# Ledger of designs, part 95: peptides against a protein of PDB entry 5ONS

Target 1, 181 residues: chain A of PDB entry 5ONS
Amino acid sequence: MFKKFDEKENVSNCIQLKTSVIKGIKNQLIEQFPGIEPWLNQIMPKKDPVKIVRCHEHIEILTVNGELLFFRQREGPFYPTLRLLHKYPFILPHQQVDKGAIKFVLSGANIMCPGLTSPGAKLYPAAVDTIVAIMAEGKQHALCVGVMKMSAEDIEKVNKGIGIENIHYLNDGLWHMKTYK

## One batch from the design tools (peptide; made by RFdiffusion4, then SolubleMPNN)

Design b2_p20_2_s3 (from b2_p20_2, 8 letters changed)
Fold by OpenDDE base, seed 3:
Structure b2_p20_2_s3 (fold): chain B 181 residues (1-181), chain A 20 residues (1-20)
Amino acid sequence: as target 1 above (181 residues)
Amino acid sequence: LEPKDLSLEELDEIAESFFE
């Protein structure tokens, strides 16, 4: 989603959200990520305005005090940014790729099934379309946010093709935005 | 399940650690 993204060229505008809209978004976030509920007031304090950064390709980024928290495309599901995920690593289910897959993930490549079934990888139960944190063998922090294109069960059985779509990865265009005020 | 209080600098260091 952000492989060719550049803040100067791909951001259109920024709008401040009304209270009623913020309430709706918070409820949606809790529905998508139940583990975030106890922390939502810390992430999005009531006293702080919530803004949407509108980008090309129908991408929207949710921000508070300049911090990039979540993003979505075409009003689909919200994804956490890696910067938020590193602070709250428990808000997504995890999948782990082997060491050899790291360089490909960080180039924006989708995660192929063998990278999830090989020694060093760890595949956990997950349904198709689940948003997941991609971990790596020997690393503590997530390197990518992805979407299951196959169930974990099917990844193990078929073991070929795209298992997880790469949505957001370290050092992509979104990562390099850092903040937006 | 405790959050991590990471600064922007610390977050950048996380990304850099994947290339060391």
Scores: peptide ipSAE 0.732, ipTM 0.967, DockQ to the pose 0.858
Fold by OpenDDE base, seed 5:
Order: C-alpha cells, then structure tokens, then sequence
Structure b2_p20_2_s3 (fold): chain B 181 residues (1-181), chain A 20 residues (1-20)
C-alpha cells in the first residue's frame, strides 16, 4: 500500500473530525481490535482532536497529536501503523516469518507460504482476511502489518503461493511519515 | 499485556535493527 508512497506527493489534505464521527470510529476500532479497548482513551484522549490525513488512492490516516495511529483504504478496515503497533503489540494476532523472509518483507513483497512454515517461522491459527502483525525469527518487534490471504490451516496444507499480503512494512512510505501535524 | 513507552528515536532504532 505504501511501497511508492511519498508524503510530499501523495498527501492531499488533512481534516479534523467531528465528535460524532470520532465516536463512530472508536466503536469501529474496538470492534476490529477488542484488545485496544482498555487503551483507546490513552491512544485517543477525549480532549485531543482527531484528524484524518487524506492521501491518494483513497488512503486515510487517522492521527492524534501528530501521531499516525491507524489507516484504511477505500473505507475498508482500519490497520494500525507499525509505530502504534510497536507500542501496543498485542492489538493484532501474530505470525512469524523465518530469517530468510525478512529482506523480502522489507522490500514490500508478499509473504509466501514457505516463509511461514519453515524452521524459524511460527504460524498461528488465523482465518483468511485477518489483519496480522508479522514478526520475524530472532526479532522482538513487528516488521510488517499484513492480511491473511489463506487461513493458517491452508498455508500449512498448500504451502505454496501468497500466504499473507504485505500491507505496511518498516521503512515504507508510511513509516517515513514520522508525524503529521 | 502492557503497552511499551517507545520514543520516536526508539522506534527508529527498531527499524534500523533490521538492517544490522
């Protein structure tokens, strides 16, 4: 989603959301990420304005106090930014790729099934279309936010093709947007 | 399950650690 993304070229505008809209978004976030509920008031304090950075290709980034928190495309599901996910690593289910897959993930490549079934990888139960945090062998922090293109069961069984779609990865265009005020 | 208080600098270091 952000492989060719550049803040200077791909951001259109920034709008401040109404209270009613914020309430709706918070409810959506809790529905998507139940584990975020106890922390949502800390992440999005009621006293702080919530903004949407509108980008090309129908990408919207939710921000509070300049921090990039969540994003979505074409009014689809919200994804946490890696910067938020690193602070709240429990808000997504995890999958772990092997050491060899790291360089490919960080180039924006989708995650192939063998990278999830090989020694060093750890594949956890997850349904297709689940948004997941991609961990790596020997690393503490997530390197990617992805979407299951197969169920974990099918990844193990088929073990060929794209298992997880790479949505957001370290050092992509979104990562380079450290803040936006 | 507690959140981690990571600064912007620490977050950048996380990314850098994947290239070392």
Amino acid sequence: as target 1 above (181 residues)
Amino acid sequence: LEPKDLSLEELDEIAESFFE
Scores: peptide ipSAE 0.737, ipTM 0.968, DockQ to the pose 0.890
Fold by OpenDDE base, seed 4:
Structure b2_p20_2_s3 (fold): chain B 181 residues (1-181), chain A 20 residues (1-20)
Amino acid sequence: as target 1 above (181 residues)
Amino acid sequence: LEPKDLSLEELDEIAESFFE
């Protein structure tokens, strides 16, 4: 989603959200990420305005105090940014790729099944379309936010093709935005 | 399940750690 993304070229505008819209978004976030509920007031304090950075290709980034929190495309589901995910690593279910897959993930490549079933990888139960944090063998922090394109069960059984779609990865265009006020 | 208080600098260091 952000492989060719550049803040200077691809950001259109920034809008401040009304209270009612914020409430709706918070409810949606809790539905998508139940583990976020106890922390949502910390992440999005009531006193702080919530903004949407509108980008090309129908990308929207939810921000508070310049911090990039979540994003979505074409009114789809919200994804946490890696910067938020690193602070709250438990808000997504995890999958772990082997060490050899790291360089490919960080180039924006989708995660292939063998990278999730090989020694060094860890595959946890997850349904298709689940948004997941991609961890890596020998690394403490997530390197990617992805979407299961196959269930964990099917990844193990089929073990070929795209297991997880790469949505957001370290050092992509979104990562390089850092903050937006 | 506790959050981590990470600064922007620390977050950038996380990314850099993947390229060492």
Scores: peptide ipSAE 0.730, ipTM 0.967, DockQ to the pose 0.909
Fold by OpenDDE base, seed 1:
Structure b2_p20_2_s3 (fold): chain B 181 residues (1-181), chain A 20 residues (1-20)
Amino acid sequence: as target 1 above (181 residues)
Amino acid sequence: LEPKDLSLEELDEIAESFFE
């Protein structure tokens, strides 16, 4: 989603959200990520304005105090930014790729099934379309936010093709954006 | 499960650690 993204070229505008809209978004976030509920007031304090940075290709980034928190495309589901996910690593279910897959993930490549079934990888139960944090063998922090394109069961059985779509990865255009006020 | 209080600098270091 952000492989060729550049803040200067791909951001269109920024809007401040009304209170009612913020409440709706908070409810959506809790629904998508139940584990975030106890922390949502810390992440999005009531006193702080919430903004949406509108980008090309129907991408929207939810921000508070310049911090990039979540993003979505075409009003689909929200994804946490890696910067938020690193602070709250429990808000997504995890999948782990082997060491050899790291360089490909960080180039924006989708995660192929063998990278999830090989030694060093860890594949956890997950349904198709589940938003997941991609972990890596020997690394503490998530390197990617992805979406299951196959169920974990099918990944194990078929073991070829795209298992997880790469949505956001370290050092992509969103990562380089850092903050936006 | 507790949050990690990471600064912007620390977050950047996380990314850099994948290239070491």
Scores: peptide ipSAE 0.733, ipTM 0.968, DockQ to the pose 0.886

Design b2_p20_2_s4 (from b2_p20_2, 8 letters changed)
Fold by OpenDDE base, seed 3:
Structure b2_p20_2_s4 (fold): chain B 181 residues (1-181), chain A 20 residues (1-20)
Amino acid sequence: as target 1 above (181 residues)
Amino acid sequence: LEPRDLSLEELDEIANSYFE
């Protein structure tokens, strides 16, 4: 989603949200990520304005005090940014790729099934279309946010093709944006 | 898992650690 993203070229505008809209978004976030509920007032304090950065390709980024928190495309599901996910690593269920897959993930490649079933990888139960944090063998912090294109069961059984779609990864265009005020 | 209080510099170091 952000492989060729540049803040100066791909950001259209920024709008400040009304209180009622913020309430709706918070409810959506709790529905998608139940574990975030106890922390939502810390992440999005009531006293702080919430903004949406509108980008090309129908991408919207939710921000508070310049911090990039969540994003979505075409009003689909919200994804946490890696910067938020590193602070709250429990927001998403995890999947772990082996060491050899790291360089490909960091180039924006989708995660192939063998990278999730090989020694060093760890595959946890997850349904198709689940948003997941991609972890790496020997690393503490997530390197990617992805979407299951196959269930964990099917990844193990079929073990070929795209297991997880790469949505956002370290050092992509969104990562380099850092903040927006 | 608990929340982690990470600065922008610490977050950048996370990314850098993947390229060391």
Scores: peptide ipSAE 0.729, ipTM 0.965, DockQ to the pose 0.914
Fold by OpenDDE base, seed 4:
Structure b2_p20_2_s4 (fold): chain B 181 residues (1-181), chain A 20 residues (1-20)
Amino acid sequence: as target 1 above (181 residues)
Amino acid sequence: LEPRDLSLEELDEIANSYFE
């Protein structure tokens, strides 16, 4: 989603959300990520305005105090940014790729099944379309936010093709935004 | 399941750590 993304070229505008809209978004976030509920007031304090940075290709980034928290495309599901995910690593279910897959993930490549079934990888139960944090063998912090394109069960059985779609990865265009005020 | 208080500098170091 952000492989060729550049803040200067791909950001259109920024809008401040009304309280009713914010409430709706918070409820949606809790629905998508139940584990975030106890922390949502910390992440999005009631006193702080919530903004959406509108980008090309129908990308929207939810921000508070310049911090990039979540993003979505075409009014689809919200994804946490890696910067938020690193602070709250438990808000997504995890999958772990082996060491060999790291360089490909960081180039924006989708995650192939063998990278999730090989020694060094860890594959946890997850349904198709689940948004997941991609961890790496030997690393503490997530390198990617992805979407299951196959169930964990099917990844193990089929073990070929795209297991997880790469949505956001370290050092992509979104990562390089850092903050937006 | 506790959050991590990470600064922007620390977050950048996370990315850098993947290239060490």
Scores: peptide ipSAE 0.733, ipTM 0.968, DockQ to the pose 0.894
Fold by OpenDDE base, seed 2:
Structure b2_p20_2_s4 (fold): chain B 181 residues (1-181), chain A 20 residues (1-20)
Amino acid sequence: as target 1 above (181 residues)
Amino acid sequence: LEPRDLSLEELDEIANSYFE
């Protein structure tokens, strides 16, 4: 989603959200990420304005105090930014790729099944379309936010093709935005 | 599980650590 993304070229505008809209978004976030509920007031304090950075390709980034928190495309599900995920690593279920897959993930490549079934990888139960944190063998922090394109069961059984779609990865265009006020 | 209080610098270091 952000492989060729550049803040200067791909951001259109930024709008401040009304209270009612914020409330709706918070409810959606809790629905998508139940583990975030106890922390949502810390992440999105009531006293702080919530903004949406509108980008090309129908991408919207939710921000508070300049921090890029979540993003979505075409009013689809929200994804946490890696910067938020690193602070709250438990808000997504995890999958772990082997060491050899790291360089490909960081180039924006989708995660192939063998990278999730090989020694060094860890594949946890997850349904198709689940948003997941991609962890890496020997690394503490997530390198990617992805979406299961196959269930964990099918990944193990078929073990061929795209297991997880790469949505957002370290050092992509979104990562390089850092902050936006 | 508890949140991690990470600064922008620390976050950038996370990214850099993948290339070390």
Scores: peptide ipSAE 0.734, ipTM 0.967, DockQ to the pose 0.887
Fold by OpenDDE base, seed 1:
Structure b2_p20_2_s4 (fold): chain B 181 residues (1-181), chain A 20 residues (1-20)
Amino acid sequence: as target 1 above (181 residues)
Amino acid sequence: LEPRDLSLEELDEIANSYFE
């Protein structure tokens, strides 16, 4: 989603959200990420305005105090930014790729099944379309936010092709935005 | 897992750690 994304070229505008809209978004976030509920007031304090950075390709980034928290495309589900995910690593279920897959993930490549079934990888139960945090063998912090393109069960059985779609990865265009006020 | 209080600098270090 952000492989060729540049803040200067791909951001259209930024709008401040009304209270009612913010409330709706918070409810949606809790629905998508139940584990975030106890922390949502810390992440999005009531006193702080919430903004949407509108980007090309129908991408929207939810921000508070310049911090990039979540993003979505075409008003689909919200994804956490890696910067938020690193602070709250439990808001997504995890999958772990082996060491060999790291360089490819960080180039924006989708995650192939063998990278999830090989020694060093850890594949946990997950349904298709589940948004997941991609962990790496020997690393503490997530390197990627992805979406399961097949179930964990099918990844194990088929063990070829794209297992997880790479949505957002370290050092992509979104990562390099850092903040936006 | 619990929240981690990470600064922007620390977050950048996370990214850099993948290239060490």
Scores: peptide ipSAE 0.733, ipTM 0.966, DockQ to the pose 0.924

Design b2_p20_3_s1 (from b2_p20_3 with A2E D4E E12S T13L)
Fold by OpenDDE base, seed 3:
Structure b2_p20_3_s1 (fold): chain B 181 residues (1-181), chain A 20 residues (1-20)
Amino acid sequence: as target 1 above (181 residues)
Amino acid sequence: SEIEEAFAEAASLADPSNWP
């Protein structure tokens, strides 16, 4: 989603959200990520304005005080940014790729099934379409946010094709954006 | 490397002592 993303070229505008819209978004975030509820007031303090940074390709980034928190495309589900995920790593369920997959993931490649079933990888139960944090063997912090294209069960069973779609990864355009005020 | 620097930055973010 952000392989060729550049803040200067791909951001269209920034809109401050009304209270009612913010409330709706918070409810949606809790629905998507139940574990975030106790932390949401810390992540999105009531006293701080919430903004949407509108980007090309129908991408929207939710921000508070310039911090990039979540993003979505075409009004689909929200994804946490890696920067938020690093602060709150429990927001997403995890999957782990082997160390050999790191360079490919960080080039924007989708994660193939063998990269999730190989030695050094760890595949945890997850349904198709689940948004997941991609961890890597020997690394403590997520390197990618992805979406399960197959269930964990099918990944193990079929072990062929795209297991997880790469959505956002370290050093992509969103990562380099850092903040937006 | 770029990869190492990214993970280092991630580690910094993950440390609450770096938060305001």
Scores: peptide ipSAE 0.661, ipTM 0.951, DockQ to the pose 0.460
Fold by OpenDDE base, seed 2:
Structure b2_p20_3_s1 (fold): chain B 181 residues (1-181), chain A 20 residues (1-20)
Amino acid sequence: as target 1 above (181 residues)
Amino acid sequence: SEIEEAFAEAASLADPSNWP
C-alpha cells in the first residue's frame, strides 16, 4: 500500500474530526481490535483532537497529536501503523517468517506460504482476512502488517502461493512519514 | 544497514521510557 508513498506527493489534505465521528471510530477500533479497549484512552485521549490525513488512492490515516495511529483504504478495515503496533504489540495476532524472508518482506513482497512453514517460521491459527503482525525469526519487533489471504490451516496444507498480503512494512512510505500535524 | 536501523527505531518506539 505504501511502497511508493511519499508524504509530499501523496497527501491531499487533513481534516479534524467531530466528536461524534471520533466516537464511531473508537467503537469500530474496539470491534476490530478488542484488546485495544483498555488502552484507547491513552492512545486517543479525549482532550486531543483526532485528525484524518487523506491521501491518494483513497488512503486515510488517523492521527492524534501528529502521531500516525491507524490507516485504511477505501473505507475498509483499519490497520494499525507499525509505529503504534510497536508500542502496543498485542493489538494484532502474530505470524512469524523465517530469517531469510526479512529482506523480501521489507521490499514489499507478499509473504509466500513456504516462508511461514519453513524452519524458523511460526504459524499461528488465524482465519482468512485476519489482520496480523508479521514477526521475524530473531527479531523482537514487527516488521510488517499484513492480511491473511489463506487460513493458517490452508497455508500449512497447501503451502503454495500467497499466504499473507503485505500491507505496511518497515521503511515503506508510511514508516518514513513518522508524524503529521 | 537500513534494515537494522529500522529495527533499532522500532525498539526505541517500543520502549515506554522514550515516550513523551
Scores: peptide ipSAE 0.674, ipTM 0.952, DockQ to the pose 0.453
Fold by OpenDDE base, seed 5:
Structure b2_p20_3_s1 (fold): chain B 181 residues (1-181), chain A 20 residues (1-20)
Amino acid sequence: as target 1 above (181 residues)
Amino acid sequence: SEIEEAFAEAASLADPSNWP
């Protein structure tokens, strides 16, 4: 989603959200990520305005005090940014790729099944369309946010093709954006 | 490397005091 993204070229405008809209978004976030509920007031304090950064290709980024928190495309599901995920690594279920997959993931490649079933990888139960944090062998912090394109069960059984779609990764255009006020 | 620098930056964002 952000392989060729540049803040200067791909941001259209920024809008401050009304209270009612913020409430709706918070409810949606809790529905998507139930584990975030106890932390949501810390992540999005009531006293702080919430803004949407509107980007090309129907991308919207939710921000508070310039911090990039979540993003979505075409009013689909919200994804946490890696920067938020690094602060709250438990808000997504994890999958772990082997060490050799790191360079490919960070080039924007989708995660292939063998990278999730090989020695050094760890595959955890997850259904299709689950948003997941991609971890890597020997690394403590997520390198990618992805979406399961196959269930964990099918990844193990079929063991070929795209297991997880790469949505956002370290050093992509969103990562380099850092903040937006 | 750029990769290791990114992981280092990720580490700097981690705050265990926010973890359950």
Scores: peptide ipSAE 0.678, ipTM 0.954, DockQ to the pose 0.847
Fold by OpenDDE base, seed 1:
Formats: C-alpha cells, sequence, structure tokens
Structure b2_p20_3_s1 (fold): chain B 181 residues (1-181), chain A 20 residues (1-20)
C-alpha cells in the first residue's frame, strides 16, 4: 500500500474530525481490536483533536497530535501503523516468518506460504482476511502489517502461493512519514 | 544497515521510557 508512497506527493489534505465522528471511529476500533479498549483513552485522549490525513488512492490516516495511529483504504478496515503497533504489540495477532523472508518482506513482497511453514517461522491459527502483525525469526518487533490471504490451516496444507498480503512494512512510505501535524 | 536501523527505531518506540 505504501511502497511508492511519499507524503509530499501523496497527501491531499487533512481534516479535523467532529466529536461524534471520533466516537464512531473509536467504536469501530474496539470492534476490530477488542484488546485495545482499555488503552484507547491513552492512545486517543478525549482532550486531543483527532485528524484524518487524506491521501491518494483513497488512503486515510488517523492521527492524534501528529502521531499516525491507524490507516484504511477505500473505507475498509482500519490497520494500525507499525509505529502504534510497536507501542501496543498485542493489538494484532502475530505470525512469524523465517529469517530468510525478512529482506523480501521489507521490499514490499507478499509473504509466501513456505516462509510461514519453514523452520524458524511460527504460524498461529488465523482465519482468512485477519489483519496480523508479522514478526520475524530473531527479531523482537513487528516488521510488517499484513492480511491473511489464506487461513493458517490452508497455508500449512497447500504450502504454496501467497499466504499473507503485505500491507505496511518497515521503511515503506508510511514508516518514513513518522508524524503529520 | 537500513534494516537494522529500522528495527532499532522500532525498539525505541516500543520502550515506554521514550514516550512523551
Amino acid sequence: as target 1 above (181 residues)
Amino acid sequence: SEIEEAFAEAASLADPSNWP
């Protein structure tokens, strides 16, 4: 989603949200990520304005005090940014790729099944379309946010093709954006 | 490397002592 993204070229505008809209978004976030509820007032304090950064390709980024928190495309599900996920790593279920997959993931490649079934990988139960944090062998922090394109069960059975779609990864355009005020 | 630098930054973000 952010392989060729540059904030100077791909950001269209930024709008401040009304209180009622913020409340709706918070409810959506809790629905998507139930574990976030106790932390949401810390992540999005009531006293702080919430903004949406509108980007090309129908991408929207939710921000508070310049911190990039969540993003979505075409009014689909919200994804946490890696920067938020690093602070709250429990927001998403995890999957782990082997060491050899790191360079490919960080080039924006989708995660192939063998990278999830090989020694060094760890594949946890997850349904298709689940948003997941991608961990890597020997690394403590998520390198990617992805979406299961196959269930964990099917990844193990078929062990061929795209297992997880790469959505956001370290050193992509969103990562380099860092803040937006 | 750029990769290791990114992971180092991630580690920094993950440390609450670095939070405002």
Scores: peptide ipSAE 0.672, ipTM 0.952, DockQ to the pose 0.458

Design b2_p20_3_s2 (from b2_p20_3 with A2E D4E E5K E12K T13E)
Fold by OpenDDE base, seed 4:
Structure b2_p20_3_s2 (fold): chain B 181 residues (1-181), chain A 20 residues (1-20)
Amino acid sequence: as target 1 above (181 residues)
Amino acid sequence: SEIEKAFAEAAKEADPSNWP
């Protein structure tokens, strides 16, 4: 989603959200990520304005105090940014790729099944379309946010093709945006 | 490497002592 993203070229505008809209978004976030509920007031304090950065290709980034928290495309599901996920790694279920997959993931490539079933990888139960944090062998922090294109069971059985779609990764355009005020 | 720098930055951000 952000392989060719540049803040200067791809950001259209920024709007401050009304209270009712914020409430709706918070409810949606809790539905998508139940584990976030106890932390949501810390992540999105009531006293702080919530903004949406509107980008090209129908991308929206939710921000508080300049921190990029979540993003979505075409009013689909919200994804946490890696920067938020690093603070709250439990927001998403995890999958782990092997060492060899790291360079490919960080080039924007989708995660192939063998990279999830090989020695050094860890594959956990997850349904198709689940948003997941991609971890890497030997690394403590997530390198990518992805979407399961196959269930974990099918990844193990079929073991070929795209297992997880790469949505956001370290050093992509969103990562380099860092903050927006 | 740029990759290692990114992971180092992630580690820094993950530390609550660095939070606003």
Scores: peptide ipSAE 0.589, ipTM 0.934, DockQ to the pose 0.460
Fold by OpenDDE base, seed 2:
Structure b2_p20_3_s2 (fold): chain B 181 residues (1-181), chain A 20 residues (1-20)
Amino acid sequence: as target 1 above (181 residues)
Amino acid sequence: SEIEKAFAEAAKEADPSNWP
């Protein structure tokens, strides 16, 4: 989603959200990520304005105090940014790729099944379309946010093709955006 | 490397002592 993203070229505008809209978004976030509920007031304090940075290709980034928290495309599900995920790593279920997959993931490549079934990888139960944090062998922090394109069960059984779609990764355009005031 | 730098940055952000 952000392989060719550049803040200067791809940001269209920024809007401050109304209270009612913020409430709706918070409810949606809790629905998507139930574990975030106890932390949501810390992440999005009521006193702080919530903004949406609107980008090309129907990308929207939710921000508070300049911090990029979540993003979505075409009114789809929200994804946490890696920066938020690093602070709250429990927001998403995890999958782990082996050491050799790191360079490919960080080039924007989708995660192929063998990279999730090989020694050094760890595959945890997850259904298709689940948003997941991609971890790497020997690394503590997520390198990618992805979407399961196959269930964990099918990844093990079929062990061929795209297991997880790469949505956001370290050093992509969103990562380099860092903050937006 | 750029990769290690990114993971180092992630580590900094994960540390609550660095939070605003």
Scores: peptide ipSAE 0.571, ipTM 0.931, DockQ to the pose 0.454
Fold by OpenDDE base, seed 3:
Structure b2_p20_3_s2 (fold): chain B 181 residues (1-181), chain A 20 residues (1-20)
Amino acid sequence: as target 1 above (181 residues)
Amino acid sequence: SEIEKAFAEAAKEADPSNWP
């Protein structure tokens, strides 16, 4: 989603949201990520304005106090940014790729099944379309946010093709954006 | 490397002592 993204070229505008819209978004976030509810007031304090940065390709980024928190495309599900996920690593279920997959993931490549079933990888139960945090062998912090394109069960059985779609990764255009006020 | 810089930055931001 952000492989060729550049803040100077791909950001269209920024709008401040009304209270009613913020309430709706918070409810949606709790529905998508139930574990976030106790932390939502810390992440999105009531006193702080919530803004949407509108980008090309129908991408919207939620921001509070300049921090990039969540993003979505074409009114689809919200994804946490890696920067938020590093602070709250429990927001998403995890999957771990082996050491050899790191360079490919950080080039924007989708995660192939062997990278999730090989020694050094860890594959946990997850259904198709689940948004997941991608961890790496020997690394403490998530390197990617992805979407399961196969269930964990099918990844193990088939062990061929795209297991997880790469949505957002370290050093992509969103990562380099850092803040927006 | 650029990869190690990114992981180092992630570690820095994940540390609550660096939070505002």
Scores: peptide ipSAE 0.595, ipTM 0.935, DockQ to the pose 0.443
Fold by OpenDDE base, seed 5:
Order: structure tokens, then sequence, then C-alpha cells
Structure b2_p20_3_s2 (fold): chain B 181 residues (1-181), chain A 20 residues (1-20)
């Protein structure tokens, strides 16, 4: 989603949200990520305005005080940014790739099934379309946000093809954006 | 490497002492 993304080239505008819209978004976030509820007032304090950065290709980024928190495309599900996920790593269920997969993931490649079943990888139960944090062997912090294209069960059984779609990764265009005020 | 720098940055952000 952000492989060729650049803040200067791909941002269209920024809008400040009304209180009612913010409430609706918070409810959506709690629905998607139930574990975030106790932390939401810390992540999105009531006193702070919430903005949406509108980007090309129907991408929207939620920001508070310049921090990029969540993004979505075409009114689809919200994804946490890696920067938010690093602060609150429990927001998403995890999957782990081996060390050898790191360079490919960080090139924007999808995660193939063998990279999730190999020694050093850890595959946890997850259904198709689950948004997941991609961890790496020997690394403490997520390197990628992805979407399960196969269930964990099918990844293990079939062990061929795309297991997880790469959505957002370290050093992509969203990562380099860092803040937006 | 750029990769290691990114992971180091992630570690810095994960530290509550660096939070706004």
Amino acid sequence: as target 1 above (181 residues)
Amino acid sequence: SEIEKAFAEAAKEADPSNWP
C-alpha cells in the first residue's frame, strides 16, 4: 500500500473531524480491536483534535497531535500504523517469520507460506482476513502489518502460495512520513 | 544497516519514557 508512497506527492488534504465522527471512529476501533478500549483515551485523548489525512488511492490516515495512528483504504478496515503498534503491540495478533524473510518483507513482498512454517517462524491460529502484526525471529518489534490470505491451518497444510499480504512495513512510505501536523 | 536502524527506532518509540 505504501511502497511508492511519498508525503509530498500522495497526500491530498487534511481535515479535522467533528466530535460525533470521532465517537463513531472510536467505536469502530473498539469493535475491530477490543483490547484497545482501556488505552483509547491515552491514544486519542478527548481534549485533542483528531484529523484525517486524505491520500491518493482512497487512503485515509487518522492522526492525533501529528502522530499517525491508524489508516484505511476505501472505507475498509482500520490498520494500526507500525509506530502505534510499537507502543501497543497487543493491538494485533502476531505471526512470526524467520530471519531470512526480513529482507523480503521489507522490500514489500508478501509473506509466502514456507516463511511462516520454517524453523524460526511461529504460526499462530488466525482466520482468513485477520489483520496481523508480523514479527521476526530475534526481533522484539513488529516489522510489518499484514492480512491473512489463508488461515493458519491452511498455511500449515498447503504450505504454498501467499500466506499473508504485506500492507505496511518498516521503511515504507508511511513509516518515513513519521508525523503530520 | 537501514534495517537495524529501523528496528532501533521502533525500540525507541516503544519506550514509554519517550512518549509525548
Scores: peptide ipSAE 0.580, ipTM 0.933, DockQ to the pose 0.457

